Peptides against a protein of PDB entry 1EBD. Designs and how they scored, part 49

Target 1, 138 residues: chain A of PDB entry 1EBD
Amino acid sequence: KASYEGKVAAEAIAGHPSAVDYVAIPAVVFSDPECASVGYFEQQAKDEGIDVIAAKFPFAANGRALALNDTDGFLKLVVRKEDGVIIGAQIIGPNASDMIAELGLAIEAGMTAEDIALTIHAHPTLGEIAMEAAEVAL

## One batch from the design tools (peptide; made by RFdiffusion4, then SolubleMPNN)

Design b2_p16_1_s2
Fold by OpenDDE base, seed 3:
Structure b2_p16_1_s2 (fold): chain B 138 residues (1-138), chain A 16 residues (1-16)
Amino acid sequence: as target 1 above (138 residues)
Amino acid sequence: REAAREALREKAAARR
């Protein structure tokens, strides 16, 4: 957020058209395990009257997490039921701080759970957990 | 792959 707003300010000073336009702001905590979030939490969406699917997949079922002996936590997708659009994501687990960027891109682009489920992820990787959670949301 | 893609589309449509 602050870095992006700083870029917009610099463009305005240079006399270029600029706007702050974004759908979601990522939040990261570099704990062990790491925590990352972007967009809606499940309860926030429900409090706004959005009918959602909360699709959860555990790192204990991810082949790369097993190989690393780091299987604590999960990925959760918050998917709007009406159209399948991803409106939020949470990750607790290995590499959550970097993995949240894929889901941030998906939310900003208005992608569906189907779009991620149909995207081939490399095997075995931690990133496959996004595809697995997307398949749960379908 | 086309059959698998269609099955995912049908699953998604049935949930809405």
Scores: peptide ipSAE 0.025, ipTM 0.633, DockQ to the pose 0.056
Fold by OpenDDE base, seed 5:
Structure b2_p16_1_s2 (fold): chain B 138 residues (1-138), chain A 16 residues (1-16)
Amino acid sequence: as target 1 above (138 residues)
Amino acid sequence: REAAREALREKAAARR
C-alpha cells in the first residue's frame, strides 16, 4: 500500500494522470503463519449487497504443505456469484505473502474462478491451493 | 484433461 501510494504520488507530481485504485492492493502480516489479503473480505462484499461465494481450501489438504510439515491455515476466494469474477482473496499459511500476488493479478485482470481453476499449477506446490479453492467456487 | 476441462466449464456455467 504505502509503496504504491508513493508511486501514484510521484506520478501525480510529475504531471502524469494517475489514480489510487484500492481494489487489488495487498495487505500482508509476516506472522507465523503469514497472513495476506487482497480485495474484498466476504463480509465486506455482503455488506455492500454483493452475492458471493466464499470458497475455502485448507493447507492441510495441500501436498506441498504436508511435505513441509506446515499445514496450518487456508486460502479463501471471494467470488461474485453473478459472473464468477474473483473480487477478493485471503491466505493464512505458508508463503502467504508471496502467494497473494497471483490473486492480486487475477483481481486486477478481472479473472474468474474458472480462469484460475483451468490454470495448471506445478505439482506439488503451495500455489496449487489457489486452483483448489477456485474449483470449490465452481 | 480436455474432458475434465469441459466438465469444469459446464459446472462453472451452471453455478452462475
Scores: peptide ipSAE 0.028, ipTM 0.654, DockQ to the pose 0.058
Fold by OpenDDE base, seed 1:
Parts: structure tokens; sequence; C-alpha cells
Structure b2_p16_1_s2 (fold): chain B 138 residues (1-138), chain A 16 residues (1-16)
């Protein structure tokens, strides 16, 4: 957020039309394991009256996480049930701070859980956990 | 491959 707002401000100062327009802002805690979130938490969506699917997949079932001996935590997708659109994601686990960017992109683009499930991820990678969680949401 | 994609689409459609 702050770095993006700084870029928009620099572009405006340089005389370029620029605006801060975003649907989702990532939040990261560089703990061990790392924590990352973007968009809605499940309870926030429910409190707004959005019917959601919370799809969770554990790093203990991810081939790359097993190979790294770093299997703590999970990825959770928050999917709007009406249309399958991803409206939030949370990651606790290895590389959560970088992995949240894919899900931020998916939310900003209005992608569905189906779009992620149908995207080929490299094998074995930590990123496959997003595809696995998306398949759970279907 | 296409049959697997169609099965995922059918699963998604059945949940909505």
Amino acid sequence: as target 1 above (138 residues)
Amino acid sequence: REAAREALREKAAARR
C-alpha cells in the first residue's frame, strides 16, 4: 500500500495522470511461519451478508512444502458462493509474503476459484497450494 | 485434459 501510494504520488508530481485504485490491500507479518492476507476474511464477508465458501488446504499436503520440511500452516480462499469469485485469501506458511501476490491479482481481476483451478502451476511448487484450495472451493 | 477441465466446470456449476 504505502509503496504503491508513493509511486502514484511520484507520477502525479511528474505530471502524469495517476490514481490509487485498488480492491484489495495485502497485509503481511514476517513471522515464522509467515502470515499474509488479502481481501475478506470469512467472518468479514459473513458480517456483510455475503454467502461464502471458505476453502482451506494445508501445506502438509503440498509436495514442495514436504520436500522443504516446512509444512506448518495452510492457505484459505474466501469465495463468493453466488458466482465463485475469489474475494479474500489468507496464508500461514512458507513464503506466504510472496505467495499472497497471486491471490491479490486474482481478486483485483475478479477471477473465480475455477480460473485458479484451471491454471497450471509448476510442479512441485508452494504455489500449487492455491490451485488445490481453489479445487476445494469448487 | 479437456475432459478434466469439463469435470471441474461441472463441479463448479453444481455448487453455485
Scores: peptide ipSAE 0.027, ipTM 0.646, DockQ to the pose 0.057
Fold by OpenDDE base, seed 2:
Structure b2_p16_1_s2 (fold): chain B 138 residues (1-138), chain A 16 residues (1-16)
Amino acid sequence: as target 1 above (138 residues)
Amino acid sequence: REAAREALREKAAARR
């Protein structure tokens, strides 16, 4: 966030068109386990009258997490039910700070849960958790 | 998809 805002400010000072869009701005806490979020939380979407699917997949079901002996937490996708568009994601678990970037890209690009579910992820990786959560949302 | 993304951007802008 701060680095991105600094870039936008520098561009504005230089006389370039700049805009700050916070829809896909990640929030990260480098705790153990790490916490990351982008876009809507499930309750925020509901409070705003958006009908959502909240798809949750646990790290304990991921082959890479098992191999690392670090299986704490989960990924949650927040998907708009009307059109399957990903509008938010939350991750609690190992490497959540890096894993959130894929989902930030998906939200910014207006991708659906189907787009992520149909994307081949390398095996075994923690990234497969995003794919598995997307499959749950279908 | 694009219209849905734009609607989310507009909604985020309205909360500032």
Scores: peptide ipSAE 0.023, ipTM 0.504, DockQ to the pose 0.046

Design b2_p16_1_s3
Fold by OpenDDE base, seed 3:
Structure b2_p16_1_s3 (fold): chain B 138 residues (1-138), chain A 16 residues (1-16)
Amino acid sequence: as target 1 above (138 residues)
Amino acid sequence: REKALEELREKAEARR
């Protein structure tokens, strides 16, 4: 957050149009398991009257997580029902701190669950769980 | 937040 705000300020001073959008700002806790979040939580969206799908996929069903014997947790996508746009994501599990970046990019770009579901992810990888969760949202 | 969600909607519509 602070680093992003610093870049926005520098761009504004240089005469470039820039705005701070906090929707796609990631938050990470380097615990065991790791926790990461970007955009809306499911309850935050509901409190604002947004009708959402909360698509959840467990690491226990991910081939790479099984191979690593590290299967605790899940990935959750928060998807707006009206148009399928991804508005939030949460990860609890292996490598959550790095994996959240893909989902932050997807939210910033205005991507849908279908966009992620149709993106080829390498097999077997932890990152493949994003595609699996996106398929749940379809 | 409402403005940000509208911008996301517009981006999604522009791709269809």
Scores: peptide ipSAE 0.060, ipTM 0.696, DockQ to the pose 0.056
Fold by OpenDDE base, seed 5:
Structure b2_p16_1_s3 (fold): chain B 138 residues (1-138), chain A 16 residues (1-16)
Amino acid sequence: as target 1 above (138 residues)
Amino acid sequence: REKALEELREKAEARR
């Protein structure tokens, strides 16, 4: 966030049209396991009266995580029931800090769980867990 | 938050 805002400011100072226009701000904790979040948590959405599906998939069921012997945690998608739009995501597990970027992109683009479920992910990768969680939300 | 959700909806509709 701060880095992006700094870039926007630099561009504005340079006389280029620039604006801060983002919906989803990622948060990362570089713990072991790593934690990452973007958009709504399930309870936050519920507290705001948004009817959501919380789709969860464990790293213990991911082929790459198994191969790495690093299977702690899960990915959770928070999906608005009305239209299937992804409004939040949380990851606890291997490479969460990097993997959250895909989900941040999905949220910013207004993608649905179906969009991610139908996106081919390389096998075996940790990234497949996003696809698997999206399938749970269908 | 409400504005953000509206923007998400609009983006979702626009890509369909």
Scores: peptide ipSAE 0.027, ipTM 0.613, DockQ to the pose 0.085
Fold by OpenDDE base, seed 4:
Structure b2_p16_1_s3 (fold): chain B 138 residues (1-138), chain A 16 residues (1-16)
Amino acid sequence: as target 1 above (138 residues)
Amino acid sequence: REKALEELREKAEARR
């Protein structure tokens, strides 16, 4: 966010039309386990009257997480029921800080849970958890 | 793609 805002500011100073226009701004906490979020939390969506599916998948069921002996946490997708569009994601677990970027891209592009579910993820990877959570949302 | 979606939906239903 701050880096992007800095670019917008630089462009404005240079006399170029520019605006901060993100649908989803990631937030990361580099704790152990890492925490990352982008877009809506489930409760935020509900408070705005959006009917959502909260699809949760645990790292304990992820092959790479098992191989790393780091199975704490989960990925949660927040999916709008009306059209299956992903409107938020939360990750608590290994590599959450990097993994959130995939979901940020998905949200910004207006992708659905089906789009993620039908995207082949490398096996075994932590990133497969996004696909697994997307399948839960179907 | 529709066939793949159907298979995924069936798989998802089996998990519930």
Scores: peptide ipSAE 0.023, ipTM 0.578, DockQ to the pose 0.041
Fold by OpenDDE base, seed 2:
Structure b2_p16_1_s3 (fold): chain B 138 residues (1-138), chain A 16 residues (1-16)
Amino acid sequence: as target 1 above (138 residues)
Amino acid sequence: REKALEELREKAEARR
């Protein structure tokens, strides 16, 4: 966030057009379990009058998480109901700080839950949780 | 934020 905002500020000072897209800016807390978020929370979307699907998938149902004996937490996708576009994601669990990058990319690119659900993820990986949560949103 | 959502919508529509 700070690095991105610094770049935007530098571009603005230089007289170049620049904009901050706060929807795609990730936030990470390196706790145990890790916490990561990008885009809308479910309640934020609802407060703004956006009809959303909140799709949740637990780490306890993931083969890699089981193999690592680290199964606490979940991934939540916030999906706009009208068109299936992903507008937010929250992750609490192992590797959340790295896993959020895929979902930040998905939001910035205007991807749908279907796009993620139909993307083959390596098995077994923690990344499959994003795919599984996307399937729940369909 | 509304502008950002509209831009995301436009991107999504352009992909279809």
Scores: peptide ipSAE 0.022, ipTM 0.564, DockQ to the pose 0.059

Design b2_p16_2_s1 (from b2_p16_2 with I4T E5A K8R E15L)
Fold by OpenDDE base, seed 3:
Structure b2_p16_2_s1 (fold): chain B 138 residues (1-138), chain A 16 residues (1-16)
Amino acid sequence: as target 1 above (138 residues)
Amino acid sequence: SAATAALREKIAARLA
């Protein structure tokens, strides 16, 4: 976010029109395990009166995580019940800082849990966990 | 571009 806003500011100073226009801004903490979030948290959605499904899937059930012996944490999708649109995602676990980008893209594009569930993810990979969580939301 | 504007509108409608 800060980097993007800096780019906009630099362009404005240079005399080039620019605007900040985004739906989802990722937040990452490079701890062990890593933490990453984009869009709504479950409680934020509820506080705003949005009826949501919080679909959670653990890394302990992910094949690649097991193979890496790094199974702490989970992925959570926050899905609007009315139409299945993904409005948020949180990841605590291996490679969370990179994996959050797929979900940021999904949110920005207005994708549904079904869209993710029907997207083939390579097996076995950490990224499969997004597909697994999406299936939970269905 | 016109195509970009149309796509943005479609996405916004999906999220509404």
Scores: peptide ipSAE 0.021, ipTM 0.478, DockQ to the pose 0.071
Fold by OpenDDE base, seed 5:
Structure b2_p16_2_s1 (fold): chain B 138 residues (1-138), chain A 16 residues (1-16)
Amino acid sequence: as target 1 above (138 residues)
Amino acid sequence: SAATAALREKIAARLA
């Protein structure tokens, strides 16, 4: 966030039109396993009266994670039930710090779980878990 | 926090 804001500020100072227009801010903990989050947590959404689907998929069922012998954790999508829009995501597991970017993009763009589910993810990859979780949400 | 609330508002506005 701070880095992005700095970039925007630099561009503005240089006389180029620019604005901070982010919706969701990722949070990452570089632990083992890594933890990453963006947007709503399930309980936060529920507390605000948003009817959500919490779609969870474990790394233990991901081919790449199995191949890496690193299968702890999961990916969770928080999906607004009314229209399938992704409003949050949490990842605990391998490469969570990088994988959260796709989901941040999805939230910023107002994408649905279907959008992610219908996006082909290479096999076998860790990122494929996002597609799997999205399918769970359908 | 206020910052968290502001972020939620942005998300809500975008998704409304």
Scores: peptide ipSAE 0.028, ipTM 0.606, DockQ to the pose 0.040
Fold by OpenDDE base, seed 2:
Structure b2_p16_2_s1 (fold): chain B 138 residues (1-138), chain A 16 residues (1-16)
Amino acid sequence: as target 1 above (138 residues)
Amino acid sequence: SAATAALREKIAARLA
């Protein structure tokens, strides 16, 4: 967020029209395991009256995580029930800080859980967990 | 926070 806003400001100073225009702002904590979030948390959605599916998949069931001997945590997708649109995601686990970018893109683009589930993810990768969680949401 | 509220509003608008 800060870097993006700085870029917009620099462009404005240079005389180029720019605007801060984003929907989902990622938040990352570089702990061990890493924590990353974008969009709605499940409870936030519920508090606003949005009927959601919280689809969770553990790193312990991911082949790459097993190979890395780093299987703590999970990925959670927050999916609006009425149309399957992804409105939030939380990741606790290895490479969460980078993995959150895929979900941020998905939210910004208004993608559904089905879109992620039907996207081929390389095997074996940590990124497959997003696909697995999306499949849970179907 | 105010930032969080603004984010929620933007997401809601995008999904509307």
Scores: peptide ipSAE 0.027, ipTM 0.596, DockQ to the pose 0.041
Fold by OpenDDE base, seed 4:
Structure b2_p16_2_s1 (fold): chain B 138 residues (1-138), chain A 16 residues (1-16)
Amino acid sequence: as target 1 above (138 residues)
Amino acid sequence: SAATAALREKIAARLA
């Protein structure tokens, strides 16, 4: 967030048109395992009366994570039941700090779990876990 | 926080 805002400011100072217009801001903790979040947490959605599916998939079932011998944690998608739109995501595990970007993009674009489920992810990659979690949400 | 609330509102607006 700070870096993005700084970039926009720098562009404005440099005489280029730019604006800050974001919906979902990621939060990252570079711990071991890494933690990342974007959009709604499950309980936040429930507190606001949004009926959600919390689709969770463990890194222990991810091929790349297994190959790396780094299988702690999971990815959780928070999906609105009514229409399958992704409204939040949390990742605890390897490379969560990078992987959250896909889900931030998905939320910004108003994508559904089906959109991610039907997107081909390279195999084997950590990123496949997003697809797997999306399939759980279907 | 206020910032978090604003974010939720933006998300809600996008989903509307």
Scores: peptide ipSAE 0.026, ipTM 0.596, DockQ to the pose 0.040

Design b2_p16_2_s2 (from b2_p16_2 with A2E A6Q A13E E15L)
Fold by OpenDDE base, seed 4:
Structure b2_p16_2_s2 (fold): chain B 138 residues (1-138), chain A 16 residues (1-16)
Amino acid sequence: as target 1 above (138 residues)
Amino acid sequence: SEAIEQLKEKIAERLA
């Protein structure tokens, strides 16, 4: 799939969220594929000394993405190893700009990867990838 | 490919 640079809708994040005080401001780039992020990046967390699990699941393994013939990219969850709390998420792929909201909500609520893994997502949907990535983090 | 994945991750890093 051909990729192109799109328009930056929300690129700036207000600093780094703390481990206990989440600032889950989403950032979205409307490129092809779309790119969205909320909370910590993996390296950002590591730089702050947070031991994290980076759980990545590809859209190539997502049933809905396959059906749409739009399988470029992945979803990455950044999970704090100490307690399993989701502290960041990145999505590159179809509908990333909308899908990031679920993870933003999860981060704001202090949810764990287990919480997402145990949340039933409709099958087949793009959103199901969040559940699958959460399972990887377990 | 892994190279493509790395490039995509770099794109994501631009959001930081």
Scores: peptide ipSAE 0.122, ipTM 0.724, DockQ to the pose 0.031
Fold by OpenDDE base, seed 3:
Structure b2_p16_2_s2 (fold): chain B 138 residues (1-138), chain A 16 residues (1-16)
Amino acid sequence: as target 1 above (138 residues)
Amino acid sequence: SEAIEQLKEKIAERLA
């Protein structure tokens, strides 16, 4: 079920549903701080009639970001309320361009916020923020 | 650079 729903979401994001699997295309801006996005923005989902949770967690609360003195920005997950499936993610902050890949993978695999929350992330790391945001969505 | 700034703004606006 989760795999099927993930496929449907991926096809919708690609803009042309078919029997072929698609991969959501990430958007990255290599600025300071970096900006990255994959899948739905919150407003896009709402415009399509999808009831979503926008779960946000700041880098200012991330241990590694604090250690690096690079705490500007946040991670935002767009989660479908009906089933908890992640359908979008945005990151503004340190290493956003690389960190977006984990969330892209999660979206394409049809994973839920719970899946990410239950995935052990090393401490302290920037990537840990994905787990924290996922917990917010629960 | 202009295109980059536009994209950055677009992303930032949707994250606000």
Scores: peptide ipSAE 0.119, ipTM 0.721, DockQ to the pose 0.025
Fold by OpenDDE base, seed 5:
Structure b2_p16_2_s2 (fold): chain B 138 residues (1-138), chain A 16 residues (1-16)
Amino acid sequence: as target 1 above (138 residues)
Amino acid sequence: SEAIEQLKEKIAERLA
């Protein structure tokens, strides 16, 4: 957020009065395990009357996480039922702080769970969990 | 932030 605000200020000074507003700003807690979120939480969406699917997949079922012996946590996708668009994501687990970027990109681009499910992820990788969660949402 | 607090709550739920 601070970096984004700095960019907005710099662009304004440079003569760009209309700043680009992001749909979602990621939040990261560098705890052990790491925790990251972008976009809507499930309850936030429900409180706003958005009908959502919360698709959850555990790191305990991820091949790379198992190989690393670091299987705490999960990835959750918040998917709008109306059109399948991903509107939020939460990750608790290994490399969550970096992994959230893929989902942030997906949300900003208006991608669907199907888009992620059909995106080939290298095997075995932690990032593969995003694909698995997306498949759950289908 | 509220987001951070929500994340902490999720962590607590998972790891409790």
Scores: peptide ipSAE 0.119, ipTM 0.723, DockQ to the pose 0.023
Fold by OpenDDE base, seed 2:
Structure b2_p16_2_s2 (fold): chain B 138 residues (1-138), chain A 16 residues (1-16)
Amino acid sequence: as target 1 above (138 residues)
Amino acid sequence: SEAIEQLKEKIAERLA
């Protein structure tokens, strides 16, 4: 966030139009397990009257996580029921700080859970959990 | 800041 804001500021100083969009700005806590979030939390969406599907998938069910013996946590997708668009995501688990980028991209691009579900993810990878969660949301 | 606090809460829920 700070880096992004700095870039926006630099562009403004240079005379280039720039706007800050916080919709898909990730928040990360580099703890063990790592924690990352982007967009809406489930309750935030509900509080704003958005009807959502909260799709949760555990790392314990992910092949790569099992192979790494690091299965604590889960990935949660917050999907707007109206159109299936992903509006938020939370990850607690291995590599959460990096994995959140895919979901940030998805949210920024207005992608749906189906888009991610139909995207082939390499096997076995932690990233597959995003695909699995997306499938749950369908 | 608010997001970080919510994350901490989620971590606590998961680890507690």
Scores: peptide ipSAE 0.029, ipTM 0.639, DockQ to the pose 0.024

Design b2_p16_2_s3 (from b2_p16_2 with I4L K8R E9A E15L)
Fold by OpenDDE base, seed 4:
Structure b2_p16_2_s3 (fold): chain B 138 residues (1-138), chain A 16 residues (1-16)
Amino acid sequence: as target 1 above (138 residues)
Amino acid sequence: SAALEALRAKIAARLA
């Protein structure tokens, strides 16, 4: 966020039109395991009266995570029930700090769980966990 | 779920 704001500011100073327009801002903690979040947490959505599906898939069931012997944690998708739109995601586990970008993009673009489920993810990769969680949400 | 089955059907159709 701060980096992006700095970029916008630099462009403005340079005389180029630019604006900050956030829909989903990621939050990352570079712990072990890493933690990353974007959009709504499940409870936040519920507190606002949004009926959601919280689709969770563990890294323990991910082929790449198994190969790396790094299987702690999970990916959780927060999906609005009425239309299947992804409104939040949390990742605790390997490479969460990078993987959150896919879900950030999905939320920014108004994508559904079906969109992610239908997207081919390379095998075996940690990123497949997003697809697996999306299928759970269906 | 019905949605998951529908998805699987769509995928299968791509391979047909």
Scores: peptide ipSAE 0.022, ipTM 0.509, DockQ to the pose 0.046
Fold by OpenDDE base, seed 2:
Structure b2_p16_2_s3 (fold): chain B 138 residues (1-138), chain A 16 residues (1-16)
Amino acid sequence: as target 1 above (138 residues)
Amino acid sequence: SAALEALRAKIAARLA
């Protein structure tokens, strides 16, 4: 966020048109386990009157996480019930800081849980957890 | 769910 905003500011100073116009801005904490979030938290959506599905899948059930002996945490998708559109995601676990990018892309593109579920994720990878959580939301 | 079953059907069709 800060880096992107800095780039926009630099471009504006240089006289070039630029804007910070993202729907979903990621937030990352580089702790152990890592924490990452993009878009709505479940409670935020509920507070705004959005009917959502919160689909959670644990790293303990992910093949790559097991192989790495790093199985703490989960991925949560926040999905709008009316159309299946992903409006938020939270990841607590290994590589969360990088994994959040896929979900950020999905949110910005207006993708649904079905879109993620139908996307082939390499096996075994931590990224499969996004696919698994998407299937839970269906 | 019905949506999950539909997904499985789509996957099966892709692999056929």
Scores: peptide ipSAE 0.016, ipTM 0.501, DockQ to the pose 0.045
Fold by OpenDDE base, seed 3:
Structure b2_p16_2_s3 (fold): chain B 138 residues (1-138), chain A 16 residues (1-16)
Amino acid sequence: as target 1 above (138 residues)
Amino acid sequence: SAALEALRAKIAARLA
């Protein structure tokens, strides 16, 4: 977010108008385990009166996480119940900082949980957890 | 571009 705001400022200074207009801006903490979020948190959605499904899947059930002996945490999808559109995602666990990009893309594109559930993810990978969580939301 | 604007409008409508 900050780096993009800097880009906008630089472009404005150079005489090239630009704007920040994104649905989903990622937030990452490079801790151990890593934490990443994009879009709505479950409680934020509820506070705004959005009826949501919070679909959670643990890394302890992910094949690659098991193979790496790094199974702390989970992935959570926040899905609008009315139409299945993904409006938020949170990841606590291995490679969260990179994995959040897939979900940011999904949110920006207005994808549904079904879209992710039906997308083939390589097995075994950490990223496969997104597909598993999406299936929980169905 | 017009195409990009149309795409963004479609996405916004779905997320509304």
Scores: peptide ipSAE 0.021, ipTM 0.489, DockQ to the pose 0.067
Fold by OpenDDE base, seed 1:
Structure b2_p16_2_s3 (fold): chain B 138 residues (1-138), chain A 16 residues (1-16)
Amino acid sequence: as target 1 above (138 residues)
Amino acid sequence: SAALEALRAKIAARLA
């Protein structure tokens, strides 16, 4: 967030007007395992009266995570039941700090769980876990 | 869509 604000300021100074327009702001904790979140948590959505599916998939079932011997944690997608739109995501596990960006993009674009499920992810990668979680939500 | 824009607004407000 601070880096983005700095970029906006630099662009303004350079004569390129820009605005800080946040939609989905990621939050990351660089712990072991890493933690990352974007958009709604399941309980936040429920508190606002949004009927959601919390689709969770463990890194213990991910081929790359197994190969890395780093299988702690999971990815959780928060999906609006009415139309399958992804409104939040949480990741606890390897590479969570980088992997959250894909899901931030998905939320910003209004993608559905089906969109992610139908997106080919390279094998074997940690990123496949997003596809696996999306399939759970279908 | 209007629904998408509304969702974006809610997310932005929650995370701001």
Scores: peptide ipSAE 0.022, ipTM 0.591, DockQ to the pose 0.043

